# Designs tried in a protein design run: peptides against a protein of PDB entry 7SFY. Part 13

Target 1, 41 residues: chain A of PDB entry 7SFY
Amino acid sequence: ELFNLESRVEIEKSLTQMEDVLKALQMKLWEAESKLSFATC

## One batch from the design tools (peptide; aimed at target 1 M18 L22 L25, target 1 (a further copy) L25)

Design b2_p16_3_s2 (made by RFdiffusion4, then SolubleMPNN; from b2_p16_3, 14 letters changed)
Fold by OpenDDE base, seed 2:
Structure b2_p16_3_s2 (fold): chain B 41 residues (1-41), chain C 41 residues (1-41), chain A 16 residues (1-16)
Amino acid sequence: as target 1 above (41 residues)
Amino acid sequence: as target 1 above (41 residues)
Amino acid sequence: KEEEKRKLEELLEKLL
């Protein structure tokens, strides 16, 4: 199929959702790493 | 469960995988956008 | 984490 404006909008929405998930995981990793000193005491 | 080094490594691997996918999709979007033409002057 | 991963996989399945 030919790429059109609708397809572009759909891809951009998916990219945004993936970036949001990635940021959420990065924050969870940061929180976990911040507590590592407690777990390794 | 407590956060440990194994959990950290697993999260980091998942994050790397997601980042690689995001980069691939961004490149695909760029390629698709390069093919999108507007017949307006 | 598993839910976030699942959402990503669903998005990938739609786009690829």
Scores: peptide ipSAE 0.113, ipTM 0.547, DockQ to the pose 0.096
OpenDDE base, seeds 1, 3, 4, 5: peptide ipSAE 0.083, 0.097, 0.107, 0.110; ipTM 0.524, 0.474, 0.545, 0.547

Design b2_p16_3_s3 (made by RFdiffusion4, then SolubleMPNN; from b2_p16_3, 15 letters changed)
Fold by OpenDDE base, seed 3:
Structure b2_p16_3_s3 (fold): chain B 41 residues (1-41), chain C 41 residues (1-41), chain A 16 residues (1-16)
Amino acid sequence: as target 1 above (41 residues)
Amino acid sequence: as target 1 above (41 residues)
Amino acid sequence: SEARRRLLEELQRLLE
């Protein structure tokens, strides 16, 4: 595999995008858990 | 939207998968940069 | 890239 500026930029772009999604999912999970209610008996 | 065990497990599974991909990409980037050579003049 | 795209799309659906 040849490493060049284009490939580096592409990887970094992908990493950034994935990190953004990760953060969003983490926030979503936190929000969901924060709102979680339990059945009562 | 209802939060339940199934949705939580799904989100956590997705997060784990994303983190694995992130780590792989980070490693690939590091490997590529570590192997980077420069032209000489 | 394709795998990344598919994953991102799937994850995006979880955020909707």
Scores: peptide ipSAE 0.126, ipTM 0.548, DockQ to the pose 0.085
OpenDDE base, seeds 1, 2, 4, 5: peptide ipSAE 0.118, 0.124, 0.124, 0.119; ipTM 0.535, 0.544, 0.545, 0.486

Design b2_p16_3_s4 (made by RFdiffusion4, then SolubleMPNN; from b2_p16_3, 11 letters changed)
Fold by OpenDDE base, seed 4:
Structure b2_p16_3_s4 (fold): chain B 41 residues (1-41), chain C 41 residues (1-41), chain A 16 residues (1-16)
Amino acid sequence: as target 1 above (41 residues)
Amino acid sequence: as target 1 above (41 residues)
Amino acid sequence: RKKKLEELLRKLLELL
């Protein structure tokens, strides 16, 4: 596959989307753990 | 949805998988940029 | 939302 500017831009967009999902999941995990701690104390 | 230990473990596994894919994509991007530099010099 | 994540991971694996 020829790596061109278009392919690079698509990979960078996909990386950004993954980082956004990762951050959202980390926040959800923190919220869930916070609620669990509140329910078990 | 009740957050339980099983759901937490699944989320943590998914986060780890995403981080591994993110690292793999970053390496692929670096390799592709390196090859592009080699082809354009 | 889990399905959306699985679809994103699939698309990212296709770029490898």
Scores: peptide ipSAE 0.098, ipTM 0.509, DockQ to the pose 0.074
OpenDDE base, seeds 1, 2, 3, 5: peptide ipSAE 0.092, 0.097, 0.096, 0.087; ipTM 0.503, 0.509, 0.511, 0.479

Design b2_p16_4_s1 (made by RFdiffusion4, then SolubleMPNN; its pose is not in this set)
Fold by OpenDDE base, seed 5:
Structure b2_p16_4_s1 (fold): chain B 41 residues (1-41), chain C 41 residues (1-41), chain A 16 residues (1-16)
Amino acid sequence: as target 1 above (41 residues)
Amino acid sequence: as target 1 above (41 residues)
Amino acid sequence: LLERVTQLKQQLDALQ
């Protein structure tokens, strides 16, 4: 049914977006943790 | 297999797990950024 | 964490 296909496509888009957000957050986390390691005081 | 109710339910469970991972990552980011804000030099 | 998300995506792909 078109409904099932449409729902699947919407979910796949949401999953892709979540993956992109998670990648961005992981990069930000890495940046923050990296800067913390350089704290001299 | 064709997308059906069973596959939808399984996908929704996977999405919930991804949301939990997202929240965990956001918490770690907050912790790291919070520590950075206290850098005095 | 990202590795876990990738695993979940792979599980989703296997259902299709």
Scores: peptide ipSAE 0.117, ipTM 0.502, DockQ to the pose 0.044
OpenDDE base, seeds 1, 2, 3, 4: peptide ipSAE 0.105, 0.105, 0.104, 0.109; ipTM 0.527, 0.533, 0.536, 0.544; seed 2 fails the geometry check

Design b2_p16_4_s2 (made by RFdiffusion4, then SolubleMPNN; its pose is not in this set)
Fold by OpenDDE base, seed 5:
Structure b2_p16_4_s2 (fold): chain B 41 residues (1-41), chain C 41 residues (1-41), chain A 16 residues (1-16)
Amino acid sequence: as target 1 above (41 residues)
Amino acid sequence: as target 1 above (41 residues)
Amino acid sequence: LLDRVTELKKKLDELQ
């Protein structure tokens, strides 16, 4: 498969989406840790 | 700047690293949620 | 979330 601009753009789009997923997961982790901190009696 | 084999390899490396981070964060999330379940009074 | 990342990884692999 040829390395072309279209393929690059698609890969970069995928990377961006993965970064968004990473951020969402990091946020969920923060929320869980926050809840843990609040729930700790 | 140019999308070539070297750039692709570097992107793939980055994607792999992102996936590893996501797995680690998912594990941490599981741990946090588990601890939350245990810590909930 | 990880499933979505896996899906994106699959799409990348298909471009190779």
Scores: peptide ipSAE 0.104, ipTM 0.489, DockQ to the pose 0.044
OpenDDE base, seeds 1, 2, 3, 4: peptide ipSAE 0.092, 0.095, 0.093, 0.091; ipTM 0.517, 0.526, 0.528, 0.522

Design b2_p16_4_s3 (made by RFdiffusion4, then SolubleMPNN; its pose is not in this set)
Fold by OpenDDE base, seed 5:
Structure b2_p16_4_s3 (fold): chain B 41 residues (1-41), chain C 41 residues (1-41), chain A 16 residues (1-16)
Amino acid sequence: as target 1 above (41 residues)
Amino acid sequence: as target 1 above (41 residues)
Amino acid sequence: LLERVKQLKRKLEELQ
């Protein structure tokens, strides 16, 4: 693996995007879990 | 420019954190699906 | 690092 500027930029960009997606998924999952109601069949 | 050691270590730590979050999300998704299955029986 | 990033990205896409 070449640890040049191109690789750095690609990694940093990808990390930022993935962090944003992860946060969004965490929030959506939290909302779903928070809204769960339970009833017997 | 080369990707320096400090930045590489930081990114590796971030990746590890993201991997852990992803695993946690997968577990929480399983829990949510289980709860939803019960609630929607 | 790049391959590890790509693997995480794929796993995220699976979860979306």
Scores: peptide ipSAE 0.470, ipTM 0.764, DockQ to the pose 0.160
OpenDDE base, seeds 1, 2, 3, 4: peptide ipSAE 0.464, 0.427, 0.464, 0.434; ipTM 0.761, 0.747, 0.759, 0.749

Design b2_p16_4_s4 (made by RFdiffusion4, then SolubleMPNN; its pose is not in this set)
Fold by OpenDDE base, seed 5:
Order: structure tokens, then C-alpha cells, then sequence
Structure b2_p16_4_s4 (fold): chain B 41 residues (1-41), chain C 41 residues (1-41), chain A 16 residues (1-16)
């Protein structure tokens, strides 16, 4: 299958989605770590 | 600029690396959530 | 980690 403009656009969309998921996971990680730090003395 | 096989391979490598980062974040999130669940009663 | 994603996106942009 030829790598064309459509395939590139789809890859860029996937990369953007992955970035969004990574940001969401980073936020959740921060929240979990924050709660953990507050729960541990 | 035309996408060639080399560019495609580089993009696929980048996607794979992002997936690895995503998995690492998911693991860290799981670890943090696990620790949180153990720290919260 | 986000910096790594940004770098990968930048590399993708360089291939355009």
C-alpha cells in the first residue's frame, strides 16, 4: 500500500490522539500521585 | 513533499515509540492508583 | 514524557 497524503493525515490524527491520551494519563498520574502524597505522612 | 518509504518507516518508528510511552504511562498510572488504593482505607 | 511526544511530533513535521 502506497504511503500517500491520506495515510499521512491519518497518521497525524493518530499522533494527535495519542498526545491527547498521554496528556490525560499524565493528569491522572499527577492526581493519583498527589492523592498518594496527601494520604502518606 | 511526497512521502516515501523512508519517511513512512520513520513515522512508524515514531508511532511505536509513542505507544511505548503510552504503555509506560499506563503502567505508572496503575502503580500510582494501586499505591493510592493501598494508602486509602 | 510529554516532551518526548512533542519531539516525535516535531520529527513528523520535519518529514512534511
Amino acid sequence: as target 1 above (41 residues)
Amino acid sequence: as target 1 above (41 residues)
Amino acid sequence: LLERVTQLKKKLDELQ
Scores: peptide ipSAE 0.103, ipTM 0.493, DockQ to the pose 0.043
OpenDDE base, seeds 1, 2, 3, 4: peptide ipSAE 0.087, 0.091, 0.090, 0.093; ipTM 0.516, 0.528, 0.525, 0.525

Design b2_p16_5 (made by RFdiffusion4)
Pose (drawn by RFdiffusion4):
Structure b2_p16_5 (pose): chain A 41 residues (1-41), chain B 38 residues (1-38), chain P 16 residues (1-16)
Amino acid sequence: as target 1 above (41 residues)
Amino acid sequence: FNLESRVEIEKSLTQMEDVLKALQMKLWEAESKLSFAT
Amino acid sequence: EELEEFEEKLEELKEK
């Protein structure tokens, strides 16, 4: 039970970490999309 | 992470791809740790 | 597209 909890804790911790990393990645991707979109009309 | 030039967009897009590649492995690692904890 | 698909998989895993 203890091991299970330690797992679930370290799991969902990096799940929010992956959330944070991706959504900043999605924001910069949007900037690039707008850049190449306006540039190539 | 620059978008001033086409060369920089290319370097920046590949960095984002490398990031996603790291994310996919982290997702799989989480899939397994969880499967092993049930 | 790949980022959206990965986000969906991350949401599904979070729901478990």

Design b2_p16_5_s1 (made by RFdiffusion4, then SolubleMPNN; from b2_p16_5, 6 letters changed)
Fold by OpenDDE base, seed 1:
Structure b2_p16_5_s1 (fold): chain B 41 residues (1-41), chain C 41 residues (1-41), chain A 16 residues (1-16)
Amino acid sequence: as target 1 above (41 residues)
Amino acid sequence: as target 1 above (41 residues)
Amino acid sequence: SELEELQKKLNELKSK
């Protein structure tokens, strides 16, 4: 396989998208946990 | 939406998978750049 | 390609 500018840019874009999705999932987890409430008296 | 143990585990699994893919992409980028050679005399 | 497979995995995770 050949590495060039196009392939580098494509990989970098994929990395950025992965980071964005990772952050989104972390935020969803935090929000869900923040909304979790336990039965109280 | 409801947060429970099942949803938490699902999100955590997704986060782990995302991290694995991110590492794989970073390795691919590094490998590609390592193999890149320039014209020499 | 391997990159396409990684992008496929990304898309699957993004939908969750």
Scores: peptide ipSAE 0.094, ipTM 0.540, DockQ to the pose 0.054
OpenDDE base, seeds 2, 3, 4, 5: peptide ipSAE 0.092, 0.085, 0.083, 0.090; ipTM 0.540, 0.541, 0.548, 0.542

Design b2_p16_5_s2 (made by RFdiffusion4, then SolubleMPNN; from b2_p16_5, 5 letters changed)
Fold by OpenDDE base, seed 4:
Structure b2_p16_5_s2 (fold): chain B 41 residues (1-41), chain C 41 residues (1-41), chain A 16 residues (1-16)
Amino acid sequence: as target 1 above (41 residues)
Amino acid sequence: as target 1 above (41 residues)
Amino acid sequence: SELEELQKKLEELKSK
């Protein structure tokens, strides 16, 4: 594998993208659970 | 949207998978940076 | 679905 500035930037962008996806899924989970609790309470 | 036990389990599995990928990318970044520093020092 | 799209993005990141 080659590592240079471009590779570092690409990995950092991928990490940021993954964090954004993770946050989105966490929000989806929270919203779904909130709706379920509201409907069943 | 439907939310049930199956949906919750699927979201939780996706979250776990994303955390694993995030860790893998962080390790790749660390390894790449370590190799670069070794080669340039 | 939105979840499926997020899972697709996850798989794309795995391949990098």
Scores: peptide ipSAE 0.077, ipTM 0.537, DockQ to the pose 0.055
OpenDDE base, seeds 1, 2, 3, 5: peptide ipSAE 0.076, 0.073, 0.075, 0.074; ipTM 0.533, 0.534, 0.537, 0.535

Design b2_p16_5_s3 (made by RFdiffusion4, then SolubleMPNN; from b2_p16_5, 7 letters changed)
Fold by OpenDDE base, seed 5:
Structure b2_p16_5_s3 (fold): chain B 41 residues (1-41), chain C 41 residues (1-41), chain A 16 residues (1-16)
Amino acid sequence: as target 1 above (41 residues)
Amino acid sequence: as target 1 above (41 residues)
Amino acid sequence: SELEALMEKLRELKSR
């Protein structure tokens, strides 16, 4: 495909969506890990 | 879903895949934009 | 596309 304005806009939209999902997954991972506890005596 | 080792591993795998796709799209965008030229007289 | 399929799977995972 030839690069044009429409292709550029579509790529930028996809990048934004992926960044949003990445942030959400990173938050879920952090929250889940922060709730772990160790066995204690 | 309750967080467990399997869930953690799945999230980490997904994060890695997303980062790889993000990098690929960013490279494609950069390469396409770097090939643009302006009209000259 | 592969990208679209990945985005859909990740969107689903985000919602779990």
Scores: peptide ipSAE 0.100, ipTM 0.511, DockQ to the pose 0.054
OpenDDE base, seeds 1, 2, 3, 4: peptide ipSAE 0.100, 0.099, 0.096, 0.100; ipTM 0.510, 0.511, 0.509, 0.514; seed 2 fails the geometry check

Design b2_p16_5_s4 (made by RFdiffusion4, then SolubleMPNN; from b2_p16_5, 7 letters changed; failed a check: too like the target's own chain)
Amino acid sequence: SKLEELQKKLWELKSK

Design b2_p16_6 (made by RFdiffusion4)
Pose (drawn by RFdiffusion4):
Structure b2_p16_6 (pose): chain A 41 residues (1-41), chain B 38 residues (1-38), chain P 16 residues (1-16)
Amino acid sequence: as target 1 above (41 residues)
Amino acid sequence: FNLESRVEIEKSLTQMEDVLKALQMKLWEAESKLSFAT
Amino acid sequence: ELKEKAEEFEEKLEEL
């Protein structure tokens, strides 16, 4: 039970970490989309 | 992470792909740790 | 392609 809880804790911790990393990635990607979109009309 | 030039967009886009590549492995690692904890 | 991959990864992360 202890091991299970340690797992679930370290799991969902990096799940929110992955959330944070991706959504900043999605924001910069949107900037690039707008850049190449306006540039190539 | 620059978009001033086409060269920089290219370098920046590849960095984002490398980041996603790291995220995919982390997702799989999470899939397994969880499967092993049930 | 990068946008599709990012959306698919987000969906899988939400499912997990």

Design b2_p16_6_s1 (made by RFdiffusion4, then SolubleMPNN; from b2_p16_6, 7 letters changed; failed a check: too like the target's own chain)
Amino acid sequence: SLREKLKELQKKLEEL

Design b2_p16_6_s2 (made by RFdiffusion4, then SolubleMPNN; from b2_p16_6, 6 letters changed)
Fold by OpenDDE base, seed 4:
Structure b2_p16_6_s2 (fold): chain B 41 residues (1-41), chain C 41 residues (1-41), chain A 16 residues (1-16)
Amino acid sequence: as target 1 above (41 residues)
Amino acid sequence: as target 1 above (41 residues)
Amino acid sequence: SLKEKLEELQEKLKKL
């Protein structure tokens, strides 16, 4: 694949998508920990 | 899906995997920008 | 699912 402006833009889009998924995972982790804490009380 | 200790561990594993992928994408972005700069010189 | 999203992202990475 040629690394040019178009490729850069595509990578940036992928990065943004991955950051969104990471945020979703972090939120789910928080929910899991919250529920575990609640369940063990 | 039950949110318990096992689920938490699985989510943490997924988070780690995604962070590794993000790092790889960031490196590729750097390479793309580097090559673009080189190609436009 | 999150797993599917991760797999999709990994596949995108392979194509870059």
Scores: peptide ipSAE 0.092, ipTM 0.554, DockQ to the pose 0.060
OpenDDE base, seeds 1, 2, 3, 5: peptide ipSAE 0.080, 0.091, 0.089, 0.089; ipTM 0.535, 0.542, 0.545, 0.537

Design b2_p16_6_s3 (made by RFdiffusion4, then SolubleMPNN; from b2_p16_6, 7 letters changed)
Fold by OpenDDE base, seed 5:
Structure b2_p16_6_s3 (fold): chain B 41 residues (1-41), chain C 41 residues (1-41), chain A 16 residues (1-16)
Amino acid sequence: as target 1 above (41 residues)
Amino acid sequence: as target 1 above (41 residues)
Amino acid sequence: DLKKKLEQLKKKLEEL
């Protein structure tokens, strides 16, 4: 597809969505690790 | 689900997969922008 | 489900 403003905006939206999912995964990892650290105390 | 080593490994694998997809999107954006910059020269 | 979201994002990437 020809790169135009619409294509750029679409790619940027996809990147943003992926960053949001990455953040959600990182939070889940943190929560899990936090529970584990507490259980090992 | 109880957090254990298996759950941690699964989350880390998912994170890695997402990072790989993000990198692929970033590369596509770069390629598109590079073509556009050349076309405007 | 994060796994499903990841798969959806992969599909979107394939469409770009």
Scores: peptide ipSAE 0.094, ipTM 0.530, DockQ to the pose 0.059
OpenDDE base, seeds 1, 2, 3, 4: peptide ipSAE 0.090, 0.093, 0.091, 0.091; ipTM 0.526, 0.530, 0.533, 0.530

Design b2_p16_6_s4 (made by RFdiffusion4, then SolubleMPNN; from b2_p16_6, 9 letters changed)
Fold by OpenDDE base, seed 2:
Structure b2_p16_6_s4 (fold): chain B 41 residues (1-41), chain C 41 residues (1-41), chain A 16 residues (1-16)
Amino acid sequence: as target 1 above (41 residues)
Amino acid sequence: as target 1 above (41 residues)
Amino acid sequence: KLAEQLKELQKKLEKL
């Protein structure tokens, strides 16, 4: 497709959504690890 | 679910996949911007 | 939920 302002905005929105999902996964991992350490201590 | 080694590995795999998609999006954005600059110069 | 979000984002990427 022709790269224009609309295409750039769409890519930037997708990047932001991916970053939000990554942060959510990282938080889930941290919470799970924290709970495991709490349960094993 | 009980957090165990299997759950951790699954989350880490999902994180890696997300990072790969983010990198792909960033590369697409950079390529598109580079092509636009090349076409407008 | 997160796995489905990942799949949806991958589909969006394929359209770009």
Scores: peptide ipSAE 0.109, ipTM 0.560, DockQ to the pose 0.059
OpenDDE base, seeds 1, 3, 4, 5: peptide ipSAE 0.107, 0.105, 0.106, 0.109; ipTM 0.559, 0.559, 0.556, 0.559

Design b2_p16_7 (made by RFdiffusion4; failed a check: the pose's geometry)
Pose (drawn by RFdiffusion4):
Structure b2_p16_7 (pose): chain A 41 residues (1-41), chain B 38 residues (1-38), chain P 16 residues (1-16)
Amino acid sequence: as target 1 above (41 residues)
Amino acid sequence: FNLESRVEIEKSLTQMEDVLKALQMKLWEAESKLSFAT
Amino acid sequence: RIEELRTEIEETEERL
C-alpha cells in the first residue's frame, strides 16, 4: 500500500510536469505556425 | 528558441521534436509504473 | 490523464 502510494505520487507529479513542459511547447509552436503562415501567406 | 530566421525556426522545431521525444518516454515510464502499482 | 497527454503529444507532432 505504501509502495503503491509512492508510485501514484511520483506518477502524477511528473504528469503535471509533462503538462507544463508541453503546453509551453505548444505556445512556441503556435508562434512558429503564425510566423510561417504569414510568411508563406 | 528563435524564430527570427528560417535557420532558427529549423533549429527550434527540431528542439521541440526532441522535447516531445523525451515526453513520449516519460509517458511510457508513467504507464508502466502505474500498471505495476495496481 | 496519461491518455490525454498521449493525445496532446500526437497532436503536437502533427502540427510540427

Design b2_p16_7_s1 (made by RFdiffusion4, then SolubleMPNN; from b2_p16_7, 8 letters changed)
Fold by OpenDDE base, seed 1:
Structure b2_p16_7_s1 (fold): chain B 41 residues (1-41), chain C 41 residues (1-41), chain A 16 residues (1-16)
Amino acid sequence: as target 1 above (41 residues)
Amino acid sequence: as target 1 above (41 residues)
Amino acid sequence: RLEELKKKLWELQERL
Protein backbone atom coordinates (compact mmCIF):
# COMPACT_ATOMS: atom_id res chain seq x y z
CA GLU B 1 0.00 0.00 0.00
CA LEU B 2 1.14 3.54 -0.76
CA PHE B 3 1.84 5.40 2.48
CA ASN B 4 0.96 9.09 2.37
CA LEU B 5 -1.04 11.57 4.47
CA GLU B 6 -4.34 10.19 3.12
CA SER B 7 -3.54 6.56 4.04
CA ARG B 8 -2.35 7.58 7.53
CA VAL B 9 -5.55 9.57 8.15
CA GLU B 10 -7.65 6.59 6.97
CA ILE B 11 -5.86 4.17 9.35
CA GLU B 12 -6.24 6.60 12.29
CA LYS B 13 -9.94 7.04 11.44
CA SER B 14 -10.40 3.24 11.47
CA LEU B 15 -8.55 2.99 14.82
CA THR B 16 -10.84 5.65 16.34
CA GLN B 17 -13.95 3.80 15.10
CA MET B 18 -12.62 0.53 16.59
CA GLU B 19 -11.99 2.23 19.95
CA ASP B 20 -15.54 3.64 19.95
CA VAL B 21 -17.03 0.17 19.29
CA LEU B 22 -14.76 -1.39 21.97
CA LYS B 23 -15.96 1.21 24.50
CA ALA B 24 -19.59 0.52 23.59
CA LEU B 25 -19.11 -3.27 24.03
CA GLN B 26 -17.28 -2.77 27.35
CA MET B 27 -20.10 -0.53 28.62
CA LYS B 28 -22.70 -3.11 27.54
CA LEU B 29 -20.79 -5.85 29.39
CA TRP B 30 -20.47 -3.71 32.54
CA GLU B 31 -24.19 -2.82 32.50
CA ALA B 32 -25.20 -6.46 32.02
CA GLU B 33 -22.89 -7.69 34.81
CA SER B 34 -24.06 -4.87 37.12
CA LYS B 35 -27.72 -5.78 36.53
CA LEU B 36 -26.97 -9.45 37.19
CA SER B 37 -25.15 -8.62 40.44
CA PHE B 38 -28.07 -6.43 41.52
CA ALA B 39 -30.56 -9.21 40.76
CA THR B 40 -28.50 -11.94 42.51
CA CYS B 41 -27.65 -9.94 45.69
CA GLU C 1 -31.35 -8.39 26.21
CA LEU C 2 -31.19 -11.67 28.12
CA PHE C 3 -27.97 -11.83 30.13
CA ASN C 4 -26.66 -15.35 30.73
CA LEU C 5 -23.37 -17.22 30.26
CA GLU C 6 -23.92 -17.46 26.49
CA SER C 7 -24.47 -13.69 26.04
CA ARG C 8 -21.42 -12.89 28.20
CA VAL C 9 -19.24 -15.26 26.16
CA GLU C 10 -20.53 -13.68 22.92
CA ILE C 11 -19.69 -10.14 24.13
CA GLU C 12 -16.21 -11.23 25.28
CA LYS C 13 -15.63 -12.97 21.92
CA SER C 14 -16.60 -9.74 20.09
CA LEU C 15 -14.26 -7.72 22.35
CA THR C 16 -11.38 -10.12 21.59
CA GLN C 17 -12.02 -9.81 17.83
CA MET C 18 -12.07 -6.01 18.12
CA GLU C 19 -8.78 -6.05 20.05
CA ASP C 20 -7.20 -8.28 17.38
CA VAL C 21 -8.27 -5.91 14.57
CA LEU C 22 -7.11 -2.90 16.62
CA LYS C 23 -3.69 -4.57 17.07
CA ALA C 24 -3.49 -5.31 13.32
CA LEU C 25 -4.29 -1.66 12.45
CA GLN C 26 -1.74 -0.38 14.99
CA MET C 27 0.92 -2.70 13.52
CA LYS C 28 0.08 -1.53 9.98
CA LEU C 29 0.40 2.10 11.09
CA TRP C 30 3.73 1.44 12.85
CA GLU C 31 5.15 -0.42 9.82
CA ALA C 32 4.05 2.34 7.44
CA GLU C 33 5.51 5.09 9.66
CA SER C 34 8.73 3.09 10.13
CA LYS C 35 9.12 2.64 6.36
CA LEU C 36 8.52 6.36 5.81
CA SER C 37 11.13 7.26 8.45
CA PHE C 38 13.58 4.84 6.83
CA ALA C 39 12.96 6.35 3.39
CA THR C 40 13.22 9.98 4.63
CA CYS C 41 16.35 9.50 6.80
CA ARG A 1 -27.35 -3.24 19.54
CA LEU A 2 -24.82 -6.11 19.73
CA GLU A 3 -25.59 -7.10 16.12
CA GLU A 4 -25.02 -3.49 14.99
CA LEU A 5 -21.62 -3.51 16.72
CA LYS A 6 -20.75 -6.83 15.02
CA LYS A 7 -21.71 -5.26 11.67
CA LYS A 8 -19.39 -2.28 12.34
CA LEU A 9 -16.61 -4.74 13.26
CA TRP A 10 -17.14 -6.57 9.95
CA GLU A 11 -17.06 -3.30 7.98
CA LEU A 12 -13.77 -2.31 9.65
CA GLN A 13 -12.27 -5.75 8.92
CA GLU A 14 -13.22 -5.36 5.24
CA ARG A 15 -11.46 -1.97 5.16
CA LEU A 16 -8.28 -3.43 6.69
Scores: peptide ipSAE 0.106, ipTM 0.535, DockQ to the pose 0.058
OpenDDE base, seeds 2, 3, 4, 5: peptide ipSAE 0.104, 0.106, 0.103, 0.104; ipTM 0.535, 0.530, 0.531, 0.533

Design b2_p16_7_s2 (made by RFdiffusion4, then SolubleMPNN; from b2_p16_7, 9 letters changed)
Fold by OpenDDE base, seed 1:
Structure b2_p16_7_s2 (fold): chain B 41 residues (1-41), chain C 41 residues (1-41), chain A 16 residues (1-16)
Amino acid sequence: as target 1 above (41 residues)
Amino acid sequence: as target 1 above (41 residues)
Amino acid sequence: RLEELKEQLWQLQERL
């Protein structure tokens, strides 16, 4: 694969999407754990 | 959805996989950019 | 929603 402006932008977009998904998963984990903590108290 | 030990472990596994892929993408970006920098010098 | 996030991860991995 040849690296050019288009490929760089595509990789950076993919990185951003993954970071957003990571944040979403972390938030879901927090919500699930906080519900468990609340339910067990 | 009910939160239990299995669902927590599954979420944490997915988070770890995404972090690994993020690192791989960041490394690929670095390699591509460093090759461009080298080729343009 | 978790399965949707897994699918997004898979799609990104396929583009690597």
Scores: peptide ipSAE 0.116, ipTM 0.545, DockQ to the pose 0.060
OpenDDE base, seeds 2, 3, 4, 5: peptide ipSAE 0.109, 0.104, 0.106, 0.097; ipTM 0.537, 0.531, 0.534, 0.475

Design b2_p16_7_s3 (made by RFdiffusion4, then SolubleMPNN; from b2_p16_7, 11 letters changed)
Fold by OpenDDE base, seed 4:
Structure b2_p16_7_s3 (fold): chain B 41 residues (1-41), chain C 41 residues (1-41), chain A 16 residues (1-16)
Amino acid sequence: as target 1 above (41 residues)
Amino acid sequence: as target 1 above (41 residues)
Amino acid sequence: KLKQLKEELWKLQERL
């Protein structure tokens, strides 16, 4: 594929979307750990 | 879903996999930008 | 929800 401005913008959008999914997974892990701590104390 | 040790390990594995994909995408972006710079100079 | 996030990640990988 020829790398051009459109390809760059698409890659940057995909990276941002993956970072958002990563943050959402980290939040879910934190929520699950918080609930477990509450249930075990 | 009951959060247990298995669920925690599975989430951590998924997070690691996502971080590896993010790194691979960042490398692809850098390689593409490097090739573009070479072609335009 | 975890399964959905894995599916969205997989779709992103297929587009790249």
Scores: peptide ipSAE 0.102, ipTM 0.522, DockQ to the pose 0.059
OpenDDE base, seeds 1, 2, 3, 5: peptide ipSAE 0.101, 0.101, 0.099, 0.092; ipTM 0.524, 0.521, 0.519, 0.465

Design b2_p16_7_s4 (made by RFdiffusion4, then SolubleMPNN; from b2_p16_7, 9 letters changed)
Fold by OpenDDE base, seed 2:
Structure b2_p16_7_s4 (fold): chain B 41 residues (1-41), chain C 41 residues (1-41), chain A 16 residues (1-16)
Amino acid sequence: as target 1 above (41 residues)
Amino acid sequence: as target 1 above (41 residues)
Amino acid sequence: KLEELKEELWELQKRL
């Protein structure tokens, strides 16, 4: 497909969506780690 | 599901995959913009 | 919820 303004906007939209999903996964990791309990001596 | 080392590794693996896709999208955007600049000169 | 995020990732990969 020929690259044009519409194609650029679509790629930028996909990048933004990926960044949002990355942030969501990072938050899930943080939440899971925060719930992890450790044994104490 | 209980968070453990296996769960953490799986989340980190998913994060890495997403980062790789982000980089691929960024490269695709760069290549497309480079070609556009070349074609419009 | 993690699987949903993986599915969203898969759909984004198909757009490459």
Scores: peptide ipSAE 0.107, ipTM 0.532, DockQ to the pose 0.060
OpenDDE base, seeds 1, 3, 4, 5: peptide ipSAE 0.103, 0.101, 0.105, 0.098; ipTM 0.530, 0.526, 0.531, 0.475

Design b2_p16_8 (made by RFdiffusion4)
Pose (drawn by RFdiffusion4):
Structure b2_p16_8 (pose): chain A 41 residues (1-41), chain B 38 residues (1-38), chain P 16 residues (1-16)
Amino acid sequence: as target 1 above (41 residues)
Amino acid sequence: FNLESRVEIEKSLTQMEDVLKALQMKLWEAESKLSFAT
Amino acid sequence: LLEKAKALKEKAEALE
């Protein structure tokens, strides 16, 4: 039970970490989209 | 992470892809740790 | 580069 809880804790911790990393990635990606979109009309 | 030039967009887009590549492995690692904890 | 950016968008959305 202890091991299970340690797992679930470290799991959902990096799940939120992955969430934070991707959504900043999605924001910069949107900037590039707008850049190449406007540039190539 | 620069978009001033086409050269920089290219370098920046590859960095994003390398980041997603790292995310995919982290997702799989999480899939397994969880499967092993049930 | 635009096609690559769109492909990365699809991958990022699928991963999310």

Design b2_p16_8_s1 (made by RFdiffusion4, then SolubleMPNN; from b2_p16_8, 9 letters changed)
Fold by OpenDDE base, seed 3:
Structure b2_p16_8_s1 (fold): chain B 41 residues (1-41), chain C 41 residues (1-41), chain A 16 residues (1-16)
Amino acid sequence: as target 1 above (41 residues)
Amino acid sequence: as target 1 above (41 residues)
Amino acid sequence: LLKRAQQLKKELDALM
């Protein structure tokens, strides 16, 4: 693929979408871990 | 899905993979932009 | 979210 404005815009859009998903997954992981209680005998 | 060790490991693995892809795409974008020369008349 | 992340990863991998 030739690097052009269209490919740049698509890469930047995909990067932004992935960053948003990463942040959401990090928050969910943090929330799940913070709610994780150790099993008590 | 119940949050358990397996689901945590899968989320962390997916996050790591996405971060690696993000870094690779950021580098490719930077390299492409740095090689971009303005058309001279 | 995980499924969406996996899909986005595949889409990004295709752009590499």
Scores: peptide ipSAE 0.116, ipTM 0.526, DockQ to the pose 0.056
OpenDDE base, seeds 1, 2, 4, 5: peptide ipSAE 0.112, 0.112, 0.114, 0.111; ipTM 0.525, 0.530, 0.530, 0.529

